# Peptides against a protein of PDB entry 2V3S, part 1

No score or structure here was measured in a lab: all are predicted.

Target 1, 95 residues: chain A of PDB entry 2V3S
Amino acid sequence: PISLVLRLRNSKKELNDIRFEFTPGRDTAEGVSQELISAGLVDGRDLVIVAANLQKIVEEPQSNRSVTFKLASGVEGSDIPDDGKLIGFAQLSIS
Structure headers, positions and changes below count from the first letter of each chain, unless a header shows other numbers.
Peptide ipSAE was made for these designs. It is ipSAE averaged over its two directions, with the distance scale d0 held at 1.0 Angstrom where the peptide's residues are scored. Compare it between designs on one protein only; published cut-offs may not apply.
A fold fails the geometry check if it doesn't show the stated peptide or something in it is severely misdrawn.

## One batch from the design tools (peptide; made by RFdiffusion4, then SolubleMPNN)

Design b1_p8_1_s1 (from b1_p8_1, 6 letters changed)
Fold by OpenDDE base, seed 2:
Structure b1_p8_1_s1 (fold): chain B 95 residues (1-95), chain A 8 residues (1-8)
Amino acid sequence: as target 1 above (95 residues)
Amino acid sequence: GEMVLKKR
């Protein structure tokens, strides 16, 4: 399996690293993204963008070591999105 | 923090 880390801020604006595995041929990007949402770790509004970027990283994990993307849930939040600080952004990386 | 997703 591919070992991944999803880094994003929780509701208290604290950075969390969420480790999880992805097994090609068994898992789907959408399925794992839904599990992250069901666990309360990802906002449901972010299903599409998380799944898209998860698919991107798992299809070429050697080339796509890290991807940073804008969250739908962060666009209209109280803080201005900032990819460097992961405000309104999340990061997926190969562990 | 650090956490691990437990898949079903």
Scores: peptide ipSAE 0.648, ipTM 0.935, DockQ to the pose 0.958
Fold by OpenDDE base, seed 1:
Structure b1_p8_1_s1 (fold): chain B 95 residues (1-95), chain A 8 residues (1-8)
Amino acid sequence: as target 1 above (95 residues)
Amino acid sequence: GEMVLKKR
């Protein structure tokens, strides 16, 4: 399995590292993304973008060691998005 | 913080 970390801010704006595994051929990017949402760790509005970037990293984990992407939920928030501070952005990386 | 996702 591929060991991954999703870094993003919670509702208190605190950075969290969420560790999870992805097994190619058994897991799907959309399925795992839905699990993250079901666990309350990802906003449901971010399903599409999280799944797309999860797919990107798991299809070529040797090349795509880290991806940072804009959250739909962040755009609608009061804080100005900032990829460097992960405000309105999340980061997936290989553990 | 640090968290671990456990799939259903």
Scores: peptide ipSAE 0.646, ipTM 0.934, DockQ to the pose 0.936
Fold by OpenDDE base, seed 4:
Structure b1_p8_1_s1 (fold): chain B 95 residues (1-95), chain A 8 residues (1-8)
Amino acid sequence: as target 1 above (95 residues)
Amino acid sequence: GEMVLKKR
């Protein structure tokens, strides 16, 4: 299995690292993303973007060690999105 | 913080 970390800010704007595994052929990007949402770790509005980027990283985990992407849930926030600070952005990386 | 997702 691929060991991954999803880094994003929680409701208190604190960085959270969420570790999870992805097994190609058994798991799907959408399925795992839905589990993250069901666990309350990802905003439901971010299903599409999380799934898309999860798919991207698991396609080539050896070359795509990290992907940073804009959250739909972050667009409506009061803070200006910033990929460097992961404000309105999340990061998936190989653990 | 750090968390671990446990799959169903």
Scores: peptide ipSAE 0.647, ipTM 0.934, DockQ to the pose 0.907
Fold by OpenDDE base, seed 3:
Structure b1_p8_1_s1 (fold): chain B 95 residues (1-95), chain A 8 residues (1-8)
Amino acid sequence: as target 1 above (95 residues)
Amino acid sequence: GEMVLKKR
């Protein structure tokens, strides 16, 4: 399996690293994204963007070591989005 | 913090 880390801020604006595995041929990007949402770790509004970027990283994990992407849930938040600080952004990386 | 996702 591919060992991944999803880094994003929780409701207290603290950075969390969420470790999870992805097994090609058994898991799907959308399915794992739904698991993250069901666990309360990802906002449901971010299903599409999380699934798209998860698919990107798992299709070539040796080349796509890290991807950072804008969250739909962060657009209307009180803080100005910032990819460097992961405000309104999340990061997926190979562990 | 550190967390681990346990899939169904």
Scores: peptide ipSAE 0.647, ipTM 0.935, DockQ to the pose 0.948

Design b1_p8_1_s2 (from b1_p8_1, 6 letters changed)
Fold by OpenDDE base, seed 5:
Structure b1_p8_1_s2 (fold): chain B 95 residues (1-95), chain A 8 residues (1-8)
Amino acid sequence: as target 1 above (95 residues)
Amino acid sequence: GVMTLKKR
Protein backbone atom coordinates (compact mmCIF):
# COMPACT_ATOMS: atom_id res chain seq x y z
CA PRO B 1 0.00 0.00 0.00
CA ILE B 2 0.91 3.65 -0.50
CA SER B 3 1.40 5.59 2.75
CA LEU B 4 0.06 9.13 2.49
CA VAL B 5 -0.26 12.24 4.63
CA LEU B 6 -3.01 14.82 4.25
CA ARG B 7 -1.98 18.09 5.88
CA LEU B 8 -4.73 20.61 6.59
CA ARG B 9 -5.98 22.93 9.31
CA ASN B 10 -8.69 21.96 11.78
CA SER B 11 -11.47 24.21 13.08
CA LYS B 12 -9.00 25.73 15.56
CA LYS B 13 -6.73 26.64 12.62
CA GLU B 14 -4.11 24.13 13.81
CA LEU B 15 -2.24 22.01 11.27
CA ASN B 16 -3.08 18.30 11.34
CA ASP B 17 -1.21 15.53 9.56
CA ILE B 18 -3.68 12.79 8.67
CA ARG B 19 -1.95 9.50 7.88
CA PHE B 20 -3.72 6.94 5.71
CA GLU B 21 -3.03 4.15 3.25
CA PHE B 22 -4.11 3.62 -0.33
CA THR B 23 -4.00 0.20 -1.96
CA PRO B 24 -4.15 0.30 -5.77
CA GLY B 25 -6.68 -2.12 -7.20
CA ARG B 26 -8.65 -2.23 -3.95
CA ASP B 27 -9.16 1.41 -3.04
CA THR B 28 -10.49 4.23 -5.19
CA ALA B 29 -9.66 7.91 -4.81
CA GLU B 30 -13.32 8.79 -4.32
CA GLY B 31 -13.85 5.93 -1.86
CA VAL B 32 -10.94 6.93 0.38
CA SER B 33 -11.97 10.59 0.15
CA GLN B 34 -15.44 9.59 1.33
CA GLU B 35 -13.85 7.75 4.28
CA LEU B 36 -11.93 10.90 5.22
CA ILE B 37 -15.19 12.86 5.12
CA SER B 38 -17.08 10.22 7.13
CA ALA B 39 -14.34 10.36 9.79
CA GLY B 40 -14.84 14.13 10.06
CA LEU B 41 -11.33 14.84 8.77
CA VAL B 42 -12.36 16.46 5.48
CA ASP B 43 -15.30 18.76 4.75
CA GLY B 44 -17.89 17.16 2.47
CA ARG B 45 -17.70 20.14 0.14
CA ASP B 46 -14.11 19.14 -0.62
CA LEU B 47 -14.89 15.65 -1.96
CA VAL B 48 -14.23 16.51 -5.60
CA ILE B 49 -10.92 18.35 -5.13
CA VAL B 50 -9.54 15.84 -2.60
CA ALA B 51 -10.46 12.88 -4.81
CA ALA B 52 -8.94 14.51 -7.89
CA ASN B 53 -5.64 15.22 -6.15
CA LEU B 54 -5.56 11.83 -4.42
CA GLN B 55 -5.99 10.21 -7.84
CA LYS B 56 -3.13 12.32 -9.19
CA ILE B 57 -0.71 11.34 -6.44
CA VAL B 58 -1.53 7.59 -6.45
CA GLU B 59 -1.33 7.19 -10.23
CA GLU B 60 2.36 8.24 -10.21
CA PRO B 61 3.55 8.27 -6.57
CA GLN B 62 7.25 8.33 -7.51
CA SER B 63 6.78 11.48 -9.58
CA ASN B 64 3.97 13.21 -7.69
CA ARG B 65 5.50 13.29 -4.22
CA SER B 66 3.38 16.22 -3.05
CA VAL B 67 0.35 18.17 -4.27
CA THR B 68 -1.19 21.32 -2.79
CA PHE B 69 -4.72 22.31 -3.72
CA LYS B 70 -7.44 24.83 -2.93
CA LEU B 71 -10.33 23.73 -0.74
CA ALA B 72 -13.91 24.63 -1.61
CA SER B 73 -14.57 24.92 2.14
CA GLY B 74 -11.71 27.41 2.43
CA VAL B 75 -13.20 29.73 -0.17
CA GLU B 76 -16.37 29.92 1.91
CA GLY B 77 -14.41 30.65 5.11
CA SER B 78 -13.49 33.99 6.62
CA ASP B 79 -9.71 33.63 6.31
CA ILE B 80 -7.88 34.74 3.18
CA PRO B 81 -6.63 31.64 1.30
CA ASP B 82 -2.86 31.15 1.31
CA ASP B 83 -1.19 28.06 -0.17
CA GLY B 84 2.10 28.67 1.65
CA LYS B 85 0.40 28.69 5.05
CA LEU B 86 -2.20 26.08 4.06
CA ILE B 87 -5.06 28.46 4.76
CA GLY B 88 -7.94 27.36 2.56
CA PHE B 89 -5.52 24.85 1.02
CA ALA B 90 -4.53 21.27 1.82
CA GLN B 91 -1.47 19.21 0.95
CA LEU B 92 -1.23 15.52 0.06
CA SER B 93 2.18 13.90 0.17
CA ILE B 94 3.84 10.50 0.11
CA SER B 95 4.90 9.50 3.63
CA GLY A 1 -1.36 17.09 15.62
CA VAL A 2 -0.88 13.72 13.99
CA MET A 3 -3.87 11.47 13.31
CA THR A 4 -4.46 8.19 11.52
CA LEU A 5 -7.39 7.12 9.36
CA LYS A 6 -8.18 3.53 10.26
CA LYS A 7 -9.89 1.21 7.82
CA ARG A 8 -12.85 -0.82 9.02
Scores: peptide ipSAE 0.669, ipTM 0.933, DockQ to the pose 0.843
Fold by OpenDDE base, seed 2:
Structure b1_p8_1_s2 (fold): chain B 95 residues (1-95), chain A 8 residues (1-8)
Amino acid sequence: as target 1 above (95 residues)
Amino acid sequence: GVMTLKKR
């Protein structure tokens, strides 16, 4: 399986690293993303963008070692989105 | 913090 880390801020604006595995041929990007949401670790509004970027990274994990993307849940938040600080952004990386 | 997703 592919070992991944999703780094993003929780509702208290604290950075969290969420570790999870992805097995090609058994798991789907959408399915794993839904599990992240069901666990309360990802906002439901971010299903599409998380799944899209998860798909990208697992297709070529050695080439796409890290991807940073804008969250739908962060666009209209109180804080100005900032990819460097992961405000309104999340980062997926290969462990 | 660090958390681990447990898949169903």
Scores: peptide ipSAE 0.670, ipTM 0.934, DockQ to the pose 0.914
Fold by OpenDDE base, seed 4:
Structure b1_p8_1_s2 (fold): chain B 95 residues (1-95), chain A 8 residues (1-8)
Amino acid sequence: as target 1 above (95 residues)
Amino acid sequence: GVMTLKKR
């Protein structure tokens, strides 16, 4: 399986690393994203963007070691989105 | 923190 880390800020604005595995042929990007949401680790509003970027990284894990993307849940927050600080952004990376 | 997703 592919070992992944999803890094994003929690409600206290603290960075969390969420470790999970993805097995091609068994898992789907949308399915795993739904599991992350069901576990309360990802905001439900971010299903589409998380799934899209998870798909991107798992289809070419050797080339895409890290992807950073804007969260739908972060757009309307008080803090201005910042990809460098992962404010309103999340990062998927190969562990 | 660090969390681990446990698949069902």
Scores: peptide ipSAE 0.668, ipTM 0.933, DockQ to the pose 0.893
Fold by OpenDDE base, seed 1:
Structure b1_p8_1_s2 (fold): chain B 95 residues (1-95), chain A 8 residues (1-8)
Amino acid sequence: as target 1 above (95 residues)
Amino acid sequence: GVMTLKKR
């Protein structure tokens, strides 16, 4: 299995590292993304973008060691998105 | 913090 970390800010704006595994051929990017949402770790509005980037990283984990992407949930928030601070952005990386 | 996702 591929060991991954999803780094993003919670509702208190605190950075969290969410560790999870992905097994190619058994798991799907959308399925795991839905689990993250069901666990309350990802906003439901971010299903598409999280799944897309999860798919990208698991397709080529040796090349795509880290991906940072804009969250749909962060665009309309009061805070200005900032990829460096992971405000309105999340980061997936190989553990 | 650090958390671990447990699959259902």
Scores: peptide ipSAE 0.669, ipTM 0.933, DockQ to the pose 0.914

Design b1_p8_1_s3 (from b1_p8_1, 4 letters changed)
Fold by OpenDDE base, seed 3:
Structure b1_p8_1_s3 (fold): chain B 95 residues (1-95), chain A 8 residues (1-8)
Amino acid sequence: as target 1 above (95 residues)
Amino acid sequence: GELVLRRR
């Protein structure tokens, strides 16, 4: 399996590294993204963008070591989105 | 912090 880390801020604005595995041929990007949401680790509004970027990284993990993407849940938040600080953004990377 | 997604 591919070992991945999803880095994003929780409701207290603290950065968390969420470790999970992805097995090609068994898992789907959509399915694992739904599991992250069901566990309360990802906002349901971010299903589409998380699944799209998870698909990108697992299709070529040797070339796509890290991807950073804008969260739908962060657009209307109190803080201005910032990809460098991962405010309104999340980062997915190979462990 | 560090978290782990527990798969069903």
Scores: peptide ipSAE 0.776, ipTM 0.953, DockQ to the pose 0.961
Fold by OpenDDE base, seed 2:
Structure b1_p8_1_s3 (fold): chain B 95 residues (1-95), chain A 8 residues (1-8)
Amino acid sequence: as target 1 above (95 residues)
Amino acid sequence: GELVLRRR
């Protein structure tokens, strides 16, 4: 399986690294994204963008070692989105 | 912090 880390801020604005595995041919990007949401680790509004970027990284994990993307849940947030600080952004990477 | 997604 591919070992991944999803880095994003929780509701308290604390940065967390969420570790999870993805097995090609068994898992789907949308399925694993739904599990992240069900666990309360990802906002449900972010299903599409998380799944899209998860698909991107697992397609070519050697080439796509890290991807940073804007969260739908962060657009309307009180804080101005900032990819450098991962405010309104999340990062997926190969561990 | 560090978290792990538990899958079943």
Scores: peptide ipSAE 0.777, ipTM 0.953, DockQ to the pose 0.905
Fold by OpenDDE base, seed 1:
Structure b1_p8_1_s3 (fold): chain B 95 residues (1-95), chain A 8 residues (1-8)
Amino acid sequence: as target 1 above (95 residues)
Amino acid sequence: GELVLRRR
């Protein structure tokens, strides 16, 4: 399996590293993204963007070691999005 | 912090 880390700020604006595994041929990007949402770790509005970037990283994990992407849930928040600070952005990386 | 997604 591929070991991944999703770096994401929680509702208290604390940065968390969420570790999870992805097994090609068994898991799907959308399925694992839905599990992250069901666990309360990802906002449901971010299903599409998380799944798209998860797919990108798992299709070529040696080339796509890290991806940073804008969250739909962050656009309407009070804080100005900032990819460097991961405000309104999340980062997926190979562990 | 550090968290782990527990899968079914």
Scores: peptide ipSAE 0.777, ipTM 0.954, DockQ to the pose 0.938
Fold by OpenDDE base, seed 4:
Structure b1_p8_1_s3 (fold): chain B 95 residues (1-95), chain A 8 residues (1-8)
Amino acid sequence: as target 1 above (95 residues)
Amino acid sequence: GELVLRRR
């Protein structure tokens, strides 16, 4: 399995590193993304973007060591999105 | 913090 870390800010604006595994051929990007949402770790509005970027990283994990992407939920927040600070952005990386 | 997604 591929060991991944999803880094994103919680409702208190604190950075969390969420570790999870992805097994190609058994897991799907959308399925695992739904699990993250069901666990309350990802906003449901971010299903599409998380799944898309999860797919990107797992399709070529040796080349795509990290991907940073804009959250749909972040656009609606009061803070100005900033990829460097992961405000309105999340980061997926190979553990 | 650090969290782990527990897969069902």
Scores: peptide ipSAE 0.777, ipTM 0.954, DockQ to the pose 0.953

Design b1_p8_1_s4 (from b1_p8_1, 4 letters changed)
Fold by OpenDDE base, seed 4:
Formats: C-alpha cells, sequence, structure tokens
Structure b1_p8_1_s4 (fold): chain B 95 residues (1-95), chain A 8 residues (1-8)
C-alpha cells in the first residue's frame, strides 16, 4: 500500500497530519476520500478536490511526491487563502 | 497533531 499524509489545518487553525494508506486496485480515490470525511478528518465540501488530488498522487506516486490544492471549505473563510501556509489549502504527500 | 484513518 501507499502511505500518505494529508496535511490540513483544523478548526483552531493548527496543522494536522492525517495518515492513511491507499492500496491500488482495492481502494478508489473517491472511496478513501469519503472515509476521511466520514471519520471527521476532512470537510464534506472538500470531497471533490481531495478525491481529485488523491487520484493524481496515487496514479504516479514516484513522480508526484506532493500535491497542494485549494479547499472548497477554505474559500469563504475569514483568512486569505495561502498555499505556502496551507491556509485554505491542503497538502497530500507520500510518507 | 497527528491523526490516523482507522479502517476495518
Amino acid sequence: as target 1 above (95 residues)
Amino acid sequence: GVMELVRS
């Protein structure tokens, strides 16, 4: 399996690393993303973007070691989105 | 912090 980390700020604006595994041929990007949401680890509004970027990283994990993407849940937040600070952005990376 | 996705 591919060991992944989703780095994402919590409601207190603290960075959290969410560890999970992805097994090609068994898991789907959308399925695992739904599990992350069901576990309360990802905002439900971010299903589409998380799934899309999870798919991107697992399709070529040797080349895509990290992907950073804008969250739907962060667009209308009080803080200005910033990919460098992961404000309104999340990062998926290979462990 | 660090969280784990627990899967059955």
Scores: peptide ipSAE 0.716, ipTM 0.948, DockQ to the pose 0.832
Fold by OpenDDE base, seed 1:
Structure b1_p8_1_s4 (fold): chain B 95 residues (1-95), chain A 8 residues (1-8)
Amino acid sequence: as target 1 above (95 residues)
Amino acid sequence: GVMELVRS
């Protein structure tokens, strides 16, 4: 399986690294993303963007070692999105 | 912190 880390800020704005595995041929990007949401680790509004980027990284894990993307849940917040600080953004990487 | 997705 592919070992991944999703880094994003929680409701207290603290950075958390969420470790999870993805098995090609058994798991789907959409399915695993839904599991992350069900576990309370990802905001439900971010299903689409998380799934899209998870698909991107698992289709070519050797070339796509890390991807940073804007969260739908962070757009309407008071803080201005910043990919460098992962404010309104999340980072998915190969462990 | 570090968290893990636990799958049943």
Scores: peptide ipSAE 0.716, ipTM 0.948, DockQ to the pose 0.877
Fold by OpenDDE base, seed 3:
Structure b1_p8_1_s4 (fold): chain B 95 residues (1-95), chain A 8 residues (1-8)
Amino acid sequence: as target 1 above (95 residues)
Amino acid sequence: GVMELVRS
């Protein structure tokens, strides 16, 4: 399995590292993304963007070591989105 | 903090 870390801010605006595994041929990007949402670890509005980037990283994990992407849930927030600070953005990386 | 996705 591929060991992954999804880094994003919680409701207190603190950075959290969410560890999870992905097994090619058994798991799907959308399926694992839905599990993250069901566990309360990812906002449901971010299903599409999380699944798309999870697919990107697992299809070529040796080349795509890290991806940073804009969250739909962060667009209408009070804080200005910032990829460097992971405000309104999340980062997915190979552990 | 550190979280973990628990799955069967």
Scores: peptide ipSAE 0.716, ipTM 0.948, DockQ to the pose 0.851
Fold by OpenDDE base, seed 2:
Structure b1_p8_1_s4 (fold): chain B 95 residues (1-95), chain A 8 residues (1-8)
Amino acid sequence: as target 1 above (95 residues)
Amino acid sequence: GVMELVRS
């Protein structure tokens, strides 16, 4: 399986690393994303963007070692989105 | 912190 880390800020604005595995041919990007949401680790509003980027990284894990993307849940937050600080953004990487 | 997705 592919070992992945999803880094994003929690409700207290603290950075968390969420570790999970993805097995090609068994798992789907949307399915695993839904599991992350069901576990309370990802905001439900971010299903589409997380699934899209998860698909991108698992289809070419050797070339796509890390992807940073804008969260739907962070767009209208009080803090201005910033990819460098992962404010309103998340980072998915191969561990 | 560090967390893990638990799957069955």
Scores: peptide ipSAE 0.715, ipTM 0.948, DockQ to the pose 0.854

Design b1_p8_2_s1 (from b1_p8_2, 4 letters changed)
Fold by OpenDDE base, seed 1:
Structure b1_p8_2_s1 (fold): chain B 95 residues (1-95), chain A 8 residues (1-8)
Amino acid sequence: as target 1 above (95 residues)
Amino acid sequence: SRKFEVLP
């Protein structure tokens, strides 16, 4: 399995690292993204962008070691989006 | 249920 870390800010605006595994051929990017949402770890509005970037990293994990992407839930937030601070952005990486 | 380990 592929060991992944999803780094994003929680409801208190604190950065957390969420560690999980992904098994190609058994798991799907959309399925795991839905599980993240069901667990309350990802906003439901971010299903599409999380799934797209999860797919990108798992299809070539040796080449795509880290991906940072803009969250739909962050656009209308109170804070100005900032990819360096992961405000309105999240990051997926190979652990 | 999938295991998600949340770390600060």
Scores: peptide ipSAE 0.806, ipTM 0.957, DockQ to the pose 0.973
Fold by OpenDDE base, seed 3:
Structure b1_p8_2_s1 (fold): chain B 95 residues (1-95), chain A 8 residues (1-8)
Amino acid sequence: as target 1 above (95 residues)
Amino acid sequence: SRKFEVLP
């Protein structure tokens, strides 16, 4: 399996690393993204963007070591989005 | 279910 880390801020705006595994041929990007939402770790509005970037990293994990992407849930938040600080952004990386 | 390990 592929060992992944999803880095994003929790409800207290604290940066967390969420570690999980992805098995090609058994798991799907859409399915695992839905599991992240069901676990309360990802906002439901971010299903599309999380699934798209999860697919990107698992299709070529040796080449795509890290991907950073803008969250739909962060667009109208009180804080100005910032990819460097992962405000309104999340990051997927190979562990 | 799938394990998600949350690290501070």
Scores: peptide ipSAE 0.806, ipTM 0.957, DockQ to the pose 0.956
Fold by OpenDDE base, seed 5:
Structure b1_p8_2_s1 (fold): chain B 95 residues (1-95), chain A 8 residues (1-8)
Amino acid sequence: as target 1 above (95 residues)
Amino acid sequence: SRKFEVLP
């Protein structure tokens, strides 16, 4: 399996690392993204962008070691999005 | 269910 880390700020704006595994051929990017949402770790509005970037990283994990992407939920927030601070952004990386 | 480990 592929060991991944999703770095994302929680509802208290605290940055957390969410570790999980992805097994190609068994898991799907959308399925795992839905599980993240169901676990309360990802905002439901971010399904599409998380799934897209998860797919990107798992299709070539050796090449795509890290991807940072803008969250749909971040646009609705009070804070101005900032990829450097991961405000309104999240990062997926290979563990 | 899938295991998600949340680290501070």
Scores: peptide ipSAE 0.806, ipTM 0.957, DockQ to the pose 0.968
Fold by OpenDDE base, seed 4:
Structure b1_p8_2_s1 (fold): chain B 95 residues (1-95), chain A 8 residues (1-8)
Amino acid sequence: as target 1 above (95 residues)
Amino acid sequence: SRKFEVLP
């Protein structure tokens, strides 16, 4: 399986690393993204963008070691999005 | 269910 880390800020705006595995051929990007949402770790509004970027990283994990992407939920937040600080952004990476 | 390990 592919060992992944999803880095994003929680409801307290604290940066967390969420580690999980992805098994190609068994898991789907959208399915795992839905599981992240069900676990309360990802905002439901971010299903599309998380799934898209999860797909991107798992389709070529050796070359796509890290992807940073803008959250839909972050746009609606009070803080100005900042990819460097992962405000309104999340990062998926190969652990 | 899938295991998600949350680290600070």
Scores: peptide ipSAE 0.807, ipTM 0.957, DockQ to the pose 0.988

Design b1_p8_2_s2 (from b1_p8_2, 4 letters changed)
Fold by OpenDDE base, seed 1:
Structure b1_p8_2_s2 (fold): chain B 95 residues (1-95), chain A 8 residues (1-8)
Amino acid sequence: as target 1 above (95 residues)
Amino acid sequence: SRKFIVLP
């Protein structure tokens, strides 16, 4: 399995690292993204972007060690999006 | 269910 870390801010704006595994051929990017949402760890509005980037990293984990992407849930928020601070952005990386 | 480990 691929060991992944999803780094993003929670509802209190605190930065957390979420560790989980992904098994190619058994898991799907869409399915795992839905599980993240069901666990309350990802906003439901971010299903598409999380799934897309999860797919990207797991299809070529040797080449895509880290991906940072803009969250739909952060676009209309009060804070200005900032990829460096992961405000309105999240990061997936290979553990 | 899938295991998610949340670290501060």
Scores: peptide ipSAE 0.814, ipTM 0.960, DockQ to the pose 0.969
Fold by OpenDDE base, seed 3:
Structure b1_p8_2_s2 (fold): chain B 95 residues (1-95), chain A 8 residues (1-8)
Amino acid sequence: as target 1 above (95 residues)
Amino acid sequence: SRKFIVLP
């Protein structure tokens, strides 16, 4: 399996690393994204963007070591989005 | 179910 880390700020705006595995041929990007939402780790509004970027990293994990993407849930937040600080952004990377 | 390990 592919060992992944999702770096994302929690409800307290603290940056966490969420470790999980992805098995090609058994798992799907959308399915795992839905599991992240069900676990309360990802906002439901971010299903599309998380699934798209998860698909990107797992299709070529040797080439796509890290991807950073804008969250839909972060657009209407009080804080100004910042990819460097991962405010309104999240990052997926290979462990 | 899938295991997610959350690290601070």
Scores: peptide ipSAE 0.814, ipTM 0.960, DockQ to the pose 0.973
Fold by OpenDDE base, seed 5:
Structure b1_p8_2_s2 (fold): chain B 95 residues (1-95), chain A 8 residues (1-8)
Amino acid sequence: as target 1 above (95 residues)
Amino acid sequence: SRKFIVLP
């Protein structure tokens, strides 16, 4: 399986690393994204963007070692989105 | 269920 890390700020704006595995041929990007949401780790509004970027990283994990993307949930937040600080952004990377 | 390990 592919070992992944989703770096994302929680509801307290604390940066966490969420580690999980993805097995090609068994798992789907959308399915795992839904599981992240069900676990309360990802905002439901971010399903599309998380799934898209998860698909990107798992399709070529050797080439796509890290992807940073803007969250839909971050747009409406009080803080100005900042990819460097992962404010309103999340990062998926190969562990 | 899938295992997620959350590291602060």
Scores: peptide ipSAE 0.815, ipTM 0.960, DockQ to the pose 0.964
Fold by OpenDDE base, seed 2:
Structure b1_p8_2_s2 (fold): chain B 95 residues (1-95), chain A 8 residues (1-8)
Amino acid sequence: as target 1 above (95 residues)
Amino acid sequence: SRKFIVLP
């Protein structure tokens, strides 16, 4: 399986690393994204963008070692989105 | 369910 890390801020705005595995041919990007949401780790509004970027990284993990993307849940938040600080952004990477 | 490990 592919070992992944999802880095994003929790509800307290604290940056966390979420480690999980992805098995190609068995798992789907959308399915795992839904599991992240069900676990309370990702906002439901971010299903599409998380799934898209998860698909991108797992289809070529050697080339796409890290992807940073804008969260839908962060656009209308109180804080101004900032990819450098991962405010309104999340990052997926190969561990 | 899938295992997610949350680290600070």
Scores: peptide ipSAE 0.814, ipTM 0.960, DockQ to the pose 0.985

Design b1_p8_2_s3 (from b1_p8_2, 3 letters changed)
Fold by OpenDDE base, seed 2:
Structure b1_p8_2_s3 (fold): chain B 95 residues (1-95), chain A 8 residues (1-8)
Amino acid sequence: as target 1 above (95 residues)
Amino acid sequence: SRKFIVEP
């Protein structure tokens, strides 16, 4: 399996690393993204963008070692999105 | 369910 880290801020705006595995051929990007949402770790509004970027990293993990993407849940939040601080952004990377 | 490890 592929060992992944999803870095994003929790509801208290604290930056956390979420570690999980992805098995190609058994898991799907959308399925795992839904599991992240069900676990309360990702906002439901971010299903599409998380799934898209998870797919990107698992299809070519050697080339796509890290991807940073804008969250739908962060666009209209109180804080101005900032990819450097991962405000309104999340990052997926190969462990 | 899938295991997620959250690290501060």
Scores: peptide ipSAE 0.819, ipTM 0.961, DockQ to the pose 0.966
Fold by OpenDDE base, seed 4:
Structure b1_p8_2_s3 (fold): chain B 95 residues (1-95), chain A 8 residues (1-8)
Amino acid sequence: as target 1 above (95 residues)
Amino acid sequence: SRKFIVEP
């Protein structure tokens, strides 16, 4: 399986690393993204963008070691999005 | 259910 880390700020705006595995051929990007949402780790509004970027990283994990992407939920937040600080952004990476 | 490990 592919070992992944989703770096994402929680509801307290604290940066957390969420580690999980992805098995190609068994898991789907959208399915795992839905599981992240069900676990309360990802905002439901971010299903599309998380799934898209999860797909991107798992389709070629050796070359796509890290992807940073803008959250839909972050756009609606009070803080100005900042990819460097992962405000309104999340990062998926190969652990 | 899938295992997620959350680390600060």
Scores: peptide ipSAE 0.819, ipTM 0.960, DockQ to the pose 0.969
Fold by OpenDDE base, seed 1:
Structure b1_p8_2_s3 (fold): chain B 95 residues (1-95), chain A 8 residues (1-8)
Amino acid sequence: as target 1 above (95 residues)
Amino acid sequence: SRKFIVEP
C-alpha cells in the first residue's frame, strides 16, 4: 500500500497531518476522498479537488511525491488563500 | 472503517 499524508487546517485553523494508506486496485481516489469527508476531516465541498489530486499522486507516487491544491471550501472563507501557509490549500504527500 | 491518524 501507499502511505500518504494529507496536511490541512482543521476547524480551529490548526495545521494537522492526516496519515492513511491507499491500496491501488482495491481503493479508489473518490472512495477514499468520501471516507475523509465522512470522517469529518475534509469539507464535502472539496470532494472533487481532493479526489483529483489523490488520483494524481497514487497513479505515479514515485514522480508525484507531493501535490498542493486549492480548496473550494477556502475560497469563500474569511482568510485570504495562501499556498505557502496552507490557508485555503491542502497538501498530499508520500510519507 | 479506514484508519486515519491525525497528528498536530
Scores: peptide ipSAE 0.818, ipTM 0.960, DockQ to the pose 0.972
Fold by OpenDDE base, seed 3:
Structure b1_p8_2_s3 (fold): chain B 95 residues (1-95), chain A 8 residues (1-8)
Amino acid sequence: as target 1 above (95 residues)
Amino acid sequence: SRKFIVEP
């Protein structure tokens, strides 16, 4: 399996690393993204963007070591989005 | 279910 880390801020705006495994041929990007939402770790509004970037990293994990993407849930938040600080952004990377 | 390990 592929060992992944999803880095994003929790409800207290604290940066957390979420570690999980992805098995190609058994798991799907859409399915695992839905599991992240069901676990309360990802906002439901971010299903599409998380699934798209999870697919990107697992299709070529040796080449795509890290991807950073804008969250739909962060667009109208009180804080100005910032990819460097992962405000309104999340990052997926190979462990 | 899938295991997610959250690290602060």
Scores: peptide ipSAE 0.818, ipTM 0.961, DockQ to the pose 0.971

